# Peptides against a protein of PDB entry 4ASU, part 66

Target 1, 270 residues: chain A of PDB entry 4ASU
Amino acid sequence: ATLKDITRRLKSIKNIQKITKSMKMVAAAKYARAERELKPARVYGVGSLALYEKADIKTPEDKKKHLIIGVSSDRGLCGAIHSSVAKQMKSEAANLAAAGKEVKIIGVGDKIRSILHRTHSDQFLVTFKEVGRRPPTFGDASVIALELLNSGYEFDEGSIIFNRFRSVISYKTEEKPIFSLDTISSAESMSIYDDIDADVLRNYQEYSLANIIYYSLKESTTSEQSARMTAMDNASKNASEMIDKLTLTFNRTRQAVITKELIEIISGAA
Target 2, 83 residues: chain B of PDB entry 4ASU
Amino acid sequence: FTFASPTQVFFNSANVRQVDVPTQTGAFGILAAHVPTLQVLRPGLVVVHAEDGTTSKYFVSSGSVTVNADSSVQLLAEEAVTL

## One batch from the design tools (peptide; aimed at target 1 D140 V143, target 2 E78)

Design b2_p24_5_s3 (made by RFdiffusion4, then SolubleMPNN; from b2_p24_5, 14 letters changed)
Fold by OpenDDE base, seed 3:
Structure b2_p24_5_s3 (fold): chain B 270 residues (1-270), chain C 83 residues (1-83), chain A 24 residues (1-24)
Amino acid sequence: as target 1 above (270 residues)
Amino acid sequence: as target 2 above (83 residues)
Amino acid sequence: REEELRRKREELLRLLAEKAEAEA
């Protein structure tokens, strides 16, 4: 490689390092906000799931329609965030199909569609785009819930798959249940609950769905920003190491060129 | 007893004496060992009676309340403010 | 703007330090 080539590479890598450092700082700021907003959201979301855990709602075996909601975002450069969700969605879809269930998929964020569209295009109901530019709000979750309920797909049960935040360096892909109004209304375990008006139960289920979606979005966002910060930090370190290596190569090459020029001058071969 | 909105937590697994909630079918009081029930909140006043006799008041917009067989209660409001 | 940038940098450094401690 010529001195000019090495210099061009050095300049390019230094520019990349500046970009990755900038992105790391942006991700860190978004992470800090997301973590603060996740604290109440987790209490709220876990509270909404308490009924389903305590009532142990089961879907009868004769019921065949299953909905999978995958939660991620539109933005890349965040490590395995999207692939982890997609992997679990694929596994769940395969298991359900093997059990003779009908599976439909909803993607929250364009990245889910990008990964699964080729293999699962026929199973997709809808993909929600424009996820991840702004922190998710309860209003956003309500819109998603409403769209799902108005989709015309009468599922019996479902699952929402998302990355749960553990720490700045750790997340885990998890699944939470979603139940249709009919499944809740017909569940034997619900018999212990006092006479519940059908309209009340419908409204309750709408809130529950919005609550769970909101919770999943907050967990996903926090996990994503943390993962992006880590990815950009790693990229910045890798760029630094490459700069050091190329600088050494540049110095060696420069010395060799100087030596060659001196020899040519001394020998009179120029 | 858990009482939260999407953005704020008021009570997290706390022991309370009574919670008065505004529901679409009417306001009712949730006492210890209340029968399991599900209700939807209407805009109105929530009153929490602590074991020490302290009373706290909140205004809620909408949401849900769940009373479980194990006496756990989840009050989840879309919006809530302390009064 | 400079103070906000400084605070963000300090927060980032804290997070990086915590990560380094967790990896150690």
Scores: peptide ipSAE 0.036, ipTM 0.838, DockQ to the pose 0.014
OpenDDE base, seeds 1, 2, 4, 5: peptide ipSAE 0.005, 0.019, 0.015, 0.016; ipTM 0.808, 0.829, 0.831, 0.831; seeds 2, 5 fail the geometry check

Design b2_p24_5_s4 (made by RFdiffusion4, then SolubleMPNN; from b2_p24_5, 13 letters changed)
Fold by OpenDDE base, seed 5:
Structure b2_p24_5_s4 (fold): chain B 270 residues (1-270), chain C 83 residues (1-83), chain A 24 residues (1-24)
Amino acid sequence: as target 1 above (270 residues)
Amino acid sequence: as target 2 above (83 residues)
Amino acid sequence: REEELREARRKFLELLAEKEELLA
C-alpha cells in the first residue's frame, strides 16, 4: 500500500472512532436515564403481569390465533439486541405453526420488520415506527395497545417478546403472555374472581395490555442503550487497534521510501 | 400490597391493613382476605392504612386494582400523587 | 557541482533524521 492509501485509511478510521466515541457517550446518558426509569416501570409492569401468572390462564386447544409482539426499536448499532428478539420471534412462530396455530406478528420498532420482512412478511399485521428516539412513555404504550385492540385481529393468545435488562453487560430475551378479552373472560381459572362486569373487564384488559407494553418498552430501551454503549466502546477500541497497526505500517513504509531516496542521493553524488 | 404508577412506586410487596380505592363501580376497602376481584380505578382518593396505624392518602387518575386469592394486591395507577 | 553536492548532503541528513524519528 502507498503512503497515501495508508493515510487515507487512517483518516477514515479516526473519523469512525470519533463518531463511535460520541455515540458511546450519548448511549451512556440515555442508559443512565433508562435505568432510573426502569425501576418503577418494572414494578408497575410486573404487577400487571401478576394476574396472568397467578390465574394460570389457559387457552383452549381449539383456539388457533396467536399474536406475537416483538419489541425493539428503529435504531441500530446495538449489538444483538434486535437479532435476539427476532430469533426468539422466529422460534416462537415456528413452534406455534408446528402446533397448528395461526400466527400474526406485530413489530414495535422498524428493525423487527427489517429483519423479518423477507421470511415473515405475510404474518405482519403492523409495525410501529419512530421507536427509540425518545424514552417511551405510558402514552406511547397506550397508543400501541389501542391500535392493537382495534386492529381487528381477534387473537386468542399472544406473546410479547422483549429484552429484559439484567445489567449493563447483560440482557435476556424473554417472552410474556398476552391474552384476549375473550380468553380471560372464559378462563376457568378466573372463576375464583367475583363477578366482574364485562365493561370493567374490558377496561382492565386495556390497561393491562398498555401496562405490559410499557414495561416491555422500558426493559427493551434500557437493554438497548446498554448494548449500544458496549458496542460503541468495542468499535472505538477496534478502531484504536487498527490505527495503531496502520501507523506502524505507515512508519515502515515511509522508512523504506526514505531508504530508497537515500540510496538515490548517494548514487547521484557518486 | 403493591401500589405503583409507571413512574413511581409507593408500595412494593408491603403488608398493609386496609386499602381504600375509588373504582368505577364504587369505592371499597380492601382488607385482609378480601375476595379476589378486578376493578378499574376512577379518579379519586386512595387511602392506605398501614399495620402500624398510619394512614397515607393519594390522588389517583385511572388504572386498575387486582385482588388475588393469595391476598396479594396490585394497585396500578396511571397517575398518582401523594396528598 | 559543489552546490549540488551541498544540497544532496542536506537532503541526505534531513531524510536520515526523519528515518531516525520514525524508528524511535
Scores: peptide ipSAE 0.191, ipTM 0.835, DockQ to the pose 0.004
OpenDDE base, seeds 1, 2, 3, 4: peptide ipSAE 0.150, 0.171, 0.148, 0.165; ipTM 0.816, 0.833, 0.829, 0.835

Design b2_p24_6 (made by RFdiffusion4)
Pose (drawn by RFdiffusion4):
Structure b2_p24_6 (pose): chain A 181 residues (1-270 with 5 gaps), chain B 83 residues (1-83), chain P 24 residues (1-24)
Amino acid sequence: ATLKDITRRLKSIKNIQKITKSMKMVAAAKYARAERELKPARVYGVGLIIGVSSDRGLCGAIHSSVAIIGVGDKIRSILTFKEVGRRPPTFGDASVIALELSIIFNRFRSVISYKTEYSLANIIYYSLKESTTSEQSARMTAMDNASKNASEMIDKLTLTFNRTRQAVITKELIEIISGAA
Amino acid sequence: as target 2 above (83 residues)
Amino acid sequence: SLEQIEAAKAAIEAAAEKALAAKA
């Protein structure tokens, strides 16, 4: 309730809002990279339960929608392939998955809407390239919603700070008048 | 005729005369009228004879060539670089 | 054929070796 507590909390939630807004544009830039590389990947990959995701969270209902194997550390987290989503998926990554050894992944549509031999590694590559395009655009919205929630929180606390600031001024003033009187 | 690597796409549904291809057993030159077959590649060159008579030379490390019941061929390699 | 399967395996292995070297 003290001004010091409110000023500390404002700076704390402003830091979160700045970071979440900073990841909205990052997911927007990485999604633009992912869609630019999805066009040649879709024309490349055309011709057992495999879950495709990533280690990196903060992407909304992507890991929860997909329901030994299992690519993406967050899919084993419910009940394996690790270190994906930090860097764009290469064909070599899809090759290692095929080397260690009917498939579930998120297909890219747009920014809002989604759906859940040598040839076998091409399907894994097709799922990896589709999944990261899906993972990034969903994260773009997830951090956009988080930036909205943190901004509404700042507005509510600013109104509290103005009430407390007025209440401190009047209290100090009363202590002066009474001390005089 | 479709030729693509994971990185870039060279030909998108040609419309081409013939394509020389490296295969595990020697080499195969795929004409417009060729039998439906499924083949696997080896380290070798790919020569693309364009419809206007010109030539295109690329290199292939590995992959697969697929010619279907119709006049359609899809050639895909892990890596294809010039030169 | 068996030769084609072995060649596909060798291609997958060579691609994995390149990915592992890139990670190092």

Design b2_p24_6_s1 (made by RFdiffusion4, then SolubleMPNN; from b2_p24_6, 14 letters changed)
Fold by OpenDDE base, seed 1:
Structure b2_p24_6_s1 (fold): chain B 270 residues (1-270), chain C 83 residues (1-83), chain A 24 residues (1-24)
Amino acid sequence: as target 1 above (270 residues)
Amino acid sequence: as target 2 above (83 residues)
Amino acid sequence: SAAEREQALRQIEEAAKRYLAEKE
């Protein structure tokens, strides 16, 4: 490679490093905010799930309609965040189909649709776009919950799949159950709860769904920003290493050129 | 007893003597060993009576309250402020 | 290989440009 070629490559990689470093800083800022907002959201969300855990709500085997909600975002450059959720969704859908259940899918974030469109397009009810540019609010979750409830799809049981935040370097794709009003009302384990008015139960279920969706969005956002920060950091480090190698090559090549020129001068070869 | 909004936690697995909540059916007092129930909150005053005799007041917009068989309580408000 | 690493970085650059072009 000529000195000119090496110089061009160096300039290109340095520019990439600048971009990835900048993106890392932006992701870091968003991550810090997301983590702060996740703390209360987790308490709130886990609190909402407590009923389902404690009541041990089970769906009868004869019930066949299952809803899968995948939660991610529209934005890339965050490692395996989207593919992890999609993979879990595919696995769950396949397992449910094998069990003879009808499966419908809701995607939160456009990336899920992009991954699953070819193989699962017929199973998609709706995809929520414009996710991930701004931190999710409870209002956003309520809109999603309302849209789901008004979709006309009468599911018996469902699963919400999202990335749970563990640490700055770790997330885990998890699944939480969602239940229809009918499933909750008919559950034997709910008999211990005092006479609950049907309207109260319906309203309660609406809040529960919104709460779970909100929780999943907050977990997903925190995981995504952390993963993006890590991905950009790794890219910046890789760029740095490449710059170092190219710089060494440049120096060696330069010395070789100088040596050649000196020899030509000494030899009188003009 | 857990009392939280999406953005703030007021109580996290705390022991309290009594919680008064505004429900659509009226004011409801939750005591220790209360029977399991589900209720929806209406806008109004929440009063938390601590074991030490202190009382805290909150205003909530809407939400849900769950009393479980194990005596755990989840008060989840869409919006809540300390009064 | 060094060439593969460089190609990977170029792919990231292109993806980054797309990411940044996405209206915040």
Scores: peptide ipSAE 0.471, ipTM 0.924, DockQ to the pose 0.014
OpenDDE base, seeds 2, 3, 4, 5: peptide ipSAE 0.468, 0.387, 0.416, 0.467; ipTM 0.926, 0.918, 0.923, 0.927; seeds 2, 4 fail the geometry check

Design b2_p24_6_s2 (made by RFdiffusion4, then SolubleMPNN; from b2_p24_6, 10 letters changed)
Fold by OpenDDE base, seed 4:
Structure b2_p24_6_s2 (fold): chain B 270 residues (1-270), chain C 83 residues (1-83), chain A 24 residues (1-24)
Amino acid sequence: as target 1 above (270 residues)
Amino acid sequence: as target 2 above (83 residues)
Amino acid sequence: SEAEREQARAAIRAAAERARAARA
């Protein structure tokens, strides 16, 4: 490579490093906010899931319709955030199919669709776009919940798959159940709950769905921002190492050029 | 007893004496060892009676309340404001 | 009651509308 080529490459990588550093800072700020907002959201979301855990709701085997909701975002450069969710979705879909279930998929965030489109296009009901630019709100979750409920797709049971935040360096892809109104109303374990009006139960389930989606979005967002921060840090470090290597190459090449020029001068060939 | 909104936690697994919740079917008082039930909140006042006799009031917009067999209660409001 | 369901749905819808408005 010529000195000019190396210089150009150095400039390019330095610019990339600046961008990745900037993105790291942005991700860090978003992460800090997301983590703060996750604290109450987790209490809220876990509270909403408490019923399902305590009631041990089982879907009868004859019920075949299963909905998978994958939660991620539209935004890349966050490591394995999207692929982890997609992997779990694929696994779940395969397991359910093997069990004779009909599987439909909802993607929250365009990245899920991007990953699964080729293999699972026929299973997708809807993909929600414009996810991840702004922190998710309960309103956002409500929109998703409403769209799902109004989609006309009847499911018996569902799975919401998302990345649960553990720490700045760790997330775990998890699955939480979603139940249809019919499933929850017919569950034997629900018999202990006294005199539940059908309308009340319907409304309750609507809130529950929104609550769980909201929770999942908050977990996902926090995980994503943390992962992005880490990814950008790694990218910045890699760029730094490349800059160092190229700088060494530049220096060596420069010395070689100088040596050549000197030889040419001495030999009278110049 | 857990009482939270999407953005704020008021009680997290706390022991309380009584919680009065505005449900669509009317006012509902949740006491210790209340029978399991599911309810939906109407806009109104939540009154939490602590074991120490302290009473706290909250306005809630909507949401749900769950009373479980283990006497755990989840009060989940979309919006809640301390009064 | 149906009225209660409608109110809850209305609340969710209102929240959804607020969210949409906030995104616009």
Scores: peptide ipSAE 0.058, ipTM 0.887, DockQ to the pose 0.696
OpenDDE base, seeds 1, 2, 3, 5: peptide ipSAE 0.022, 0.033, 0.028, 0.028; ipTM 0.862, 0.887, 0.862, 0.865; seed 2 fails the geometry check

Design b2_p24_6_s3 (made by RFdiffusion4, then SolubleMPNN; from b2_p24_6, 11 letters changed)
Fold by OpenDDE base, seed 4:
Structure b2_p24_6_s3 (fold): chain B 270 residues (1-270), chain C 83 residues (1-83), chain A 24 residues (1-24)
Amino acid sequence: as target 1 above (270 residues)
Amino acid sequence: as target 2 above (83 residues)
Amino acid sequence: SAAEREAQLEQIKAAAEKAEAARA
């Protein structure tokens, strides 16, 4: 490589490093906020799931319609965040199909569709875009919940798949159940809750869905921002190492050029 | 007893004597060993009676309340403020 | 180590929080 080529590459990598450092700091700030906001959201979300866990709601095997909600975002450069969710979605879809279930998919965030569009395009009901630019709100979750309920797909049960935050270095892709109103109403385990008005139960289920979606968004966001921060830190370090290597190459090349020029001068061969 | 909004936790697995909640079907008091039920909140006052005799009041907008067979209670409000 | 990496990332987080606090 010529000195000019090396210099150009150095400049390019330095610019990349600047960008990755900036992105790292932005992600770090967003991560910090997300983690703070996740604390109450987790209590809230886990509280919403408590009924389903305690009642052990089961969907009869003859019920075939299953909805998968994958939760991620539109934004890249966050390691395996999207691929982990997509992988779990694929696995779940395959398992359900093998069990004779009909599977439909909702993607929260465009990256889910981007990954699954070729193999699962016919299964997608809707994809929510413009996810991840701002911290998710309960309003956002409510919109998603409403869209789901109005999708016309009468699912019996569903799975919401998202990355649960563990620590700055760890997340886990998890699945939580969602149930249709009919499934809840017909569940034997719900018999202990007998004095529930149908309208009340419907409204309750709407809140439950919104609550779970909200929770999943908060977990996903925290995981994503942490992963992005990590990815950008790694990118910044890699850029630094590359700069060092190229600088050494530049110096060696420069010395070689100088030596060549000196030889040409001494030999008169210019 | 768990009482939370999406943004704030007021009680997390706490022991309380009684919780008065405003529901769409009317206000009711949740006592220890209350029968399992599901309710939807209407805008109104939540009153939490602690075991120590202290009473806390909250205004809630909407949400849900779950009383489970194990006497656990989840009060999940969309919005809640201390009064 | 994983622990060292975690500590490093927490430091980055802390630095970002401090920077935001300084802008407020």
Scores: peptide ipSAE 0.503, ipTM 0.939, DockQ to the pose 0.017
OpenDDE base, seeds 1, 2, 3, 5: peptide ipSAE 0.491, 0.485, 0.491, 0.488; ipTM 0.934, 0.937, 0.939, 0.939

Design b2_p24_6_s4 (made by RFdiffusion4, then SolubleMPNN; from b2_p24_6, 13 letters changed; failed a check: too like the target's own chain)
Amino acid sequence: SAADREQQLAMIEAAAKKARAERE

Design b2_p24_7 (made by RFdiffusion4)
Pose (drawn by RFdiffusion4):
Structure b2_p24_7 (pose): chain A 181 residues (1-270 with 5 gaps), chain B 83 residues (1-83), chain P 24 residues (1-24)
Amino acid sequence: ATLKDITRRLKSIKNIQKITKSMKMVAAAKYARAERELKPARVYGVGLIIGVSSDRGLCGAIHSSVAIIGVGDKIRSILTFKEVGRRPPTFGDASVIALELSIIFNRFRSVISYKTEYSLANIIYYSLKESTTSEQSARMTAMDNASKNASEMIDKLTLTFNRTRQAVITKELIEIISGAA
Amino acid sequence: as target 2 above (83 residues)
Amino acid sequence: EEEELEEALEEFREKVTELVEERE
């Protein structure tokens, strides 16, 4: 309730809002990179339960939608392949998955809407390239919604700060008048 | 005729005369009228004879060539670089 | 990490070639 507590909380939630907004544009830039590389990947990959995701969260209902194997550390987190999503998926990554060894992944449509031999590694590569494009755009909206929630929280606390600031001024003033009177 | 690597796409549904291709057994020159076959590649060159008579030379490390029941061929390699 | 991926690609090429030869 003290001004010090409110000033600390404002700076704390502002830090979260700045970071979540900073990841909205990052997901927007990485999604643009992912879609630029999806066009040649879709024309390349055309011709057992495999779940395709990533280690990196904060992407909304992507890991929860997909429901030994399992690519993406967050899919094993419910019940394996680790270290994906930090860097764009290469064909070599799809090759290692085929080397250690009917497939579930998120197909890219737009920014809002989604759906859940040598040839076998091409399907894994197709899923990896589709998945990261899906993972990034969904993260663009997840951090956009989080930036909205943190801004609404700052507005509510600013109104509290103005009430408390007025209440402190009047209290100090009363203590002066009474001390005089 | 479709030729693509994971990185870049060289030809998108040609419309081409013939394509020389490296295969595990020697080499195969795929004409416009070729038998439906499924083949796997080896380290070798790919020569693309354009419809206007010109030539295109690339290199292939490995991959697969697919010629279907119709006059359609899809050639795909892990890496293809010039020169 | 890049060297391990190049080695994994070579091993994968060898295993696919062996499988195709066995089937022929």

Design b2_p24_7_s1 (made by RFdiffusion4, then SolubleMPNN; from b2_p24_7, 14 letters changed)
Fold by OpenDDE base, seed 3:
Structure b2_p24_7_s1 (fold): chain B 270 residues (1-270), chain C 83 residues (1-83), chain A 24 residues (1-24)
Amino acid sequence: as target 1 above (270 residues)
Amino acid sequence: as target 2 above (83 residues)
Amino acid sequence: RERELEEARRRFREAVAAAAAAAA
C-alpha cells in the first residue's frame, strides 16, 4: 500500500471513530432516561402479572390458538437485542407447532419482521413500526393492545417475548403469558374470585394487556440502549486499535520510501 | 399492597389496614382477608389507611384493582396524584 | 438533536461503505 492509501484509510477510520463515539454518548443519554423510567414501570408491570402467576390459569388442551408477541424496535446497531428475541420466538413457535397448536405472530418493531419474514411470513398477523424513535408511553402500549384485541384473531393463550434489563452489561430474553378473555372467564382457578361482571372482566383484561405491553416496551428500550452503548464503545475501541496499527504501518512505509529514494539518488538511477 | 401508575410508585408490597377504591360499580373498602375480586377503577378518590392510623389520599383516573386469595392487592392506575 | 443523530448515522454509513471499499 502507498503512503497515500494508508493516509486515506487512517482518515476514514478516524471519522468512523468520531461517529461511534457520538452514537455512544447519545445511547448513554437515552439509557439513563430509560433506566429511570423503568423503575416504576417494572413495579406497575409486575403488579399486572401477579394475577396470572397466582391464579395458575390453565388452558385446555383442545384450545389450540396461540399468539406470540415479540417486542423489539426499528433501530439497529444494538448487538444481539433483536436476534435474541427472534431466536426465542422461533423456538417457542416450533415447540407450539410440535404440540399441535396454531401459532400466529405479532412483531412490535420492524426488526422482528426483518429477521423472521423468510421463515414465518405466513404466521405474521401484524407488525408495529415506528418503535424506538421516542421512549414508549402508556398511550403507545394502549394503542397496540387495542389493535391486537380488535384484530379479529381469537387466540386462546399467548406469550410476550422481550429483553428484560438486568444491568448496563446484561439483559435476558424472557417470556410472559397472555390470556384471552374467554380463557380467563372459563378458568376453574378463577372461581375463587367473587362474582365478576362480564363487562368488568373485559375492561380488566384490556388494562392488563396494555400494562404488560407497556412493561415489555420499557424493559426492551432500556436493554436496547444499554446494548447500543456497549456496541458503540466496542466499535470505538476497535477503531482505536486499527488506527494504532495503521500508524505503525505508515511509519514503516515512510522509512522504506525514504531509504529507496536515497538509494536511487546515490546510484544515479534517478 | 402495591399501588402504582406507569410513571410513579406509591406503595410497593406494603402492609396496610384498609384501602378505599372508586370502582365502576361503586366505592368499596378492601380490608385484610378481603375475598378475592377483580375491579376496574373509575376516576375518583383512593384512600389508604395505614396500620399506624395514617391516612393518605390519592386521585386516580382509570385502571384496575386485584385482590388475591393470599391477601395481596395490586392497585394499578393509568394516572394517579397525591392529594 | 434527532436531526444531528440522523446526519451522524448517515455519515457513519457512508464512512463504513468507504472503509469497506478501501479494504477491498
Scores: peptide ipSAE 0.013, ipTM 0.822, DockQ to the pose 0.012
OpenDDE base, seeds 1, 2, 4, 5: peptide ipSAE 0.128, 0.000, 0.039, 0.047; ipTM 0.865, 0.810, 0.855, 0.853; seeds 1, 4, 5 fail the geometry check

Design b2_p24_7_s2 (made by RFdiffusion4, then SolubleMPNN; from b2_p24_7, 10 letters changed)
Fold by OpenDDE base, seed 1:
Structure b2_p24_7_s2 (fold): chain B 270 residues (1-270), chain C 83 residues (1-83), chain A 24 residues (1-24)
Amino acid sequence: as target 1 above (270 residues)
Amino acid sequence: as target 2 above (83 residues)
Amino acid sequence: REEELREARERFRRKVAEAVAARA
């Protein structure tokens, strides 16, 4: 490579490094906000899931309809965030199909659709786009919940799959159950709950669904911003290493050129 | 006893003497060892009676309240403010 | 009781509608 070629490449990589550093700072700011907002959201969401954990609601084996909600976003450059959710969705769908269940999928965020469209297009009910530009609100979760409830798809049991935030360097893809009104109403373990009419239970379930979706969105967002920050940091470090290598190559090449020119002058061959 | 909104936590696994909640079927007091129940909140006043005798009041919008067999309570409001 | 439940559902739906409108 000529000195000119090396210089051009160095300039390009330095520009990339500036961009990745800037993106890291933006991701860091969004992460800090997301982490702060996750604290109350986690208490709220875990509180909503408490019934299902304590009542040990089971779906009868003869029930065949299962809904999978995958939670992610539209935004890239965040490592394995989207692929992790998609991988678990695929695994769950395959396991359910092997058990003779009918599986339908809802994607929260366009990236899930992008990964699964070829293999699971027929199973998708709806994909929610424009996820991840702004922090998720309870209103956003309510919209998703309402759309699901109004879809006309009568599932028996469902799964919501999302990345749970653990730390700035760690997330874990998790699954939480979603139950239909009919499944909850028919569960033997619910018999201990007194004075529950059908309308109360229906309304309760609508809130529960919105609550769980909201929780999943907050966990997902925090995990995503953290992962993006890490990805941009790694990209910046990789760029730095490449700059160092190319700089050494440039210096060596320059010395070789100078030496050659000196030899030509001394030899009188030029 | 857990009392939270999507954006704020008021009580997290706390021990309380009594919680008065406004529900769609009427206001009721949740005491120790209350029978398990599920209710939907109507907009109104929540009153939390702490073990030390202090009383805290909150306005809540819609939401849910769950009383479990283990005496755990989850009060989840869409919006809640301290009075 | 039915009216109160209806009102609660309508409030939820209104909040959803407001959230949809805010996105739009």
Scores: peptide ipSAE 0.025, ipTM 0.864, DockQ to the pose 0.051
OpenDDE base, seeds 2, 3, 4, 5: peptide ipSAE 0.052, 0.028, 0.049, 0.033; ipTM 0.884, 0.868, 0.879, 0.868; seeds 2, 3, 4, 5 fail the geometry check

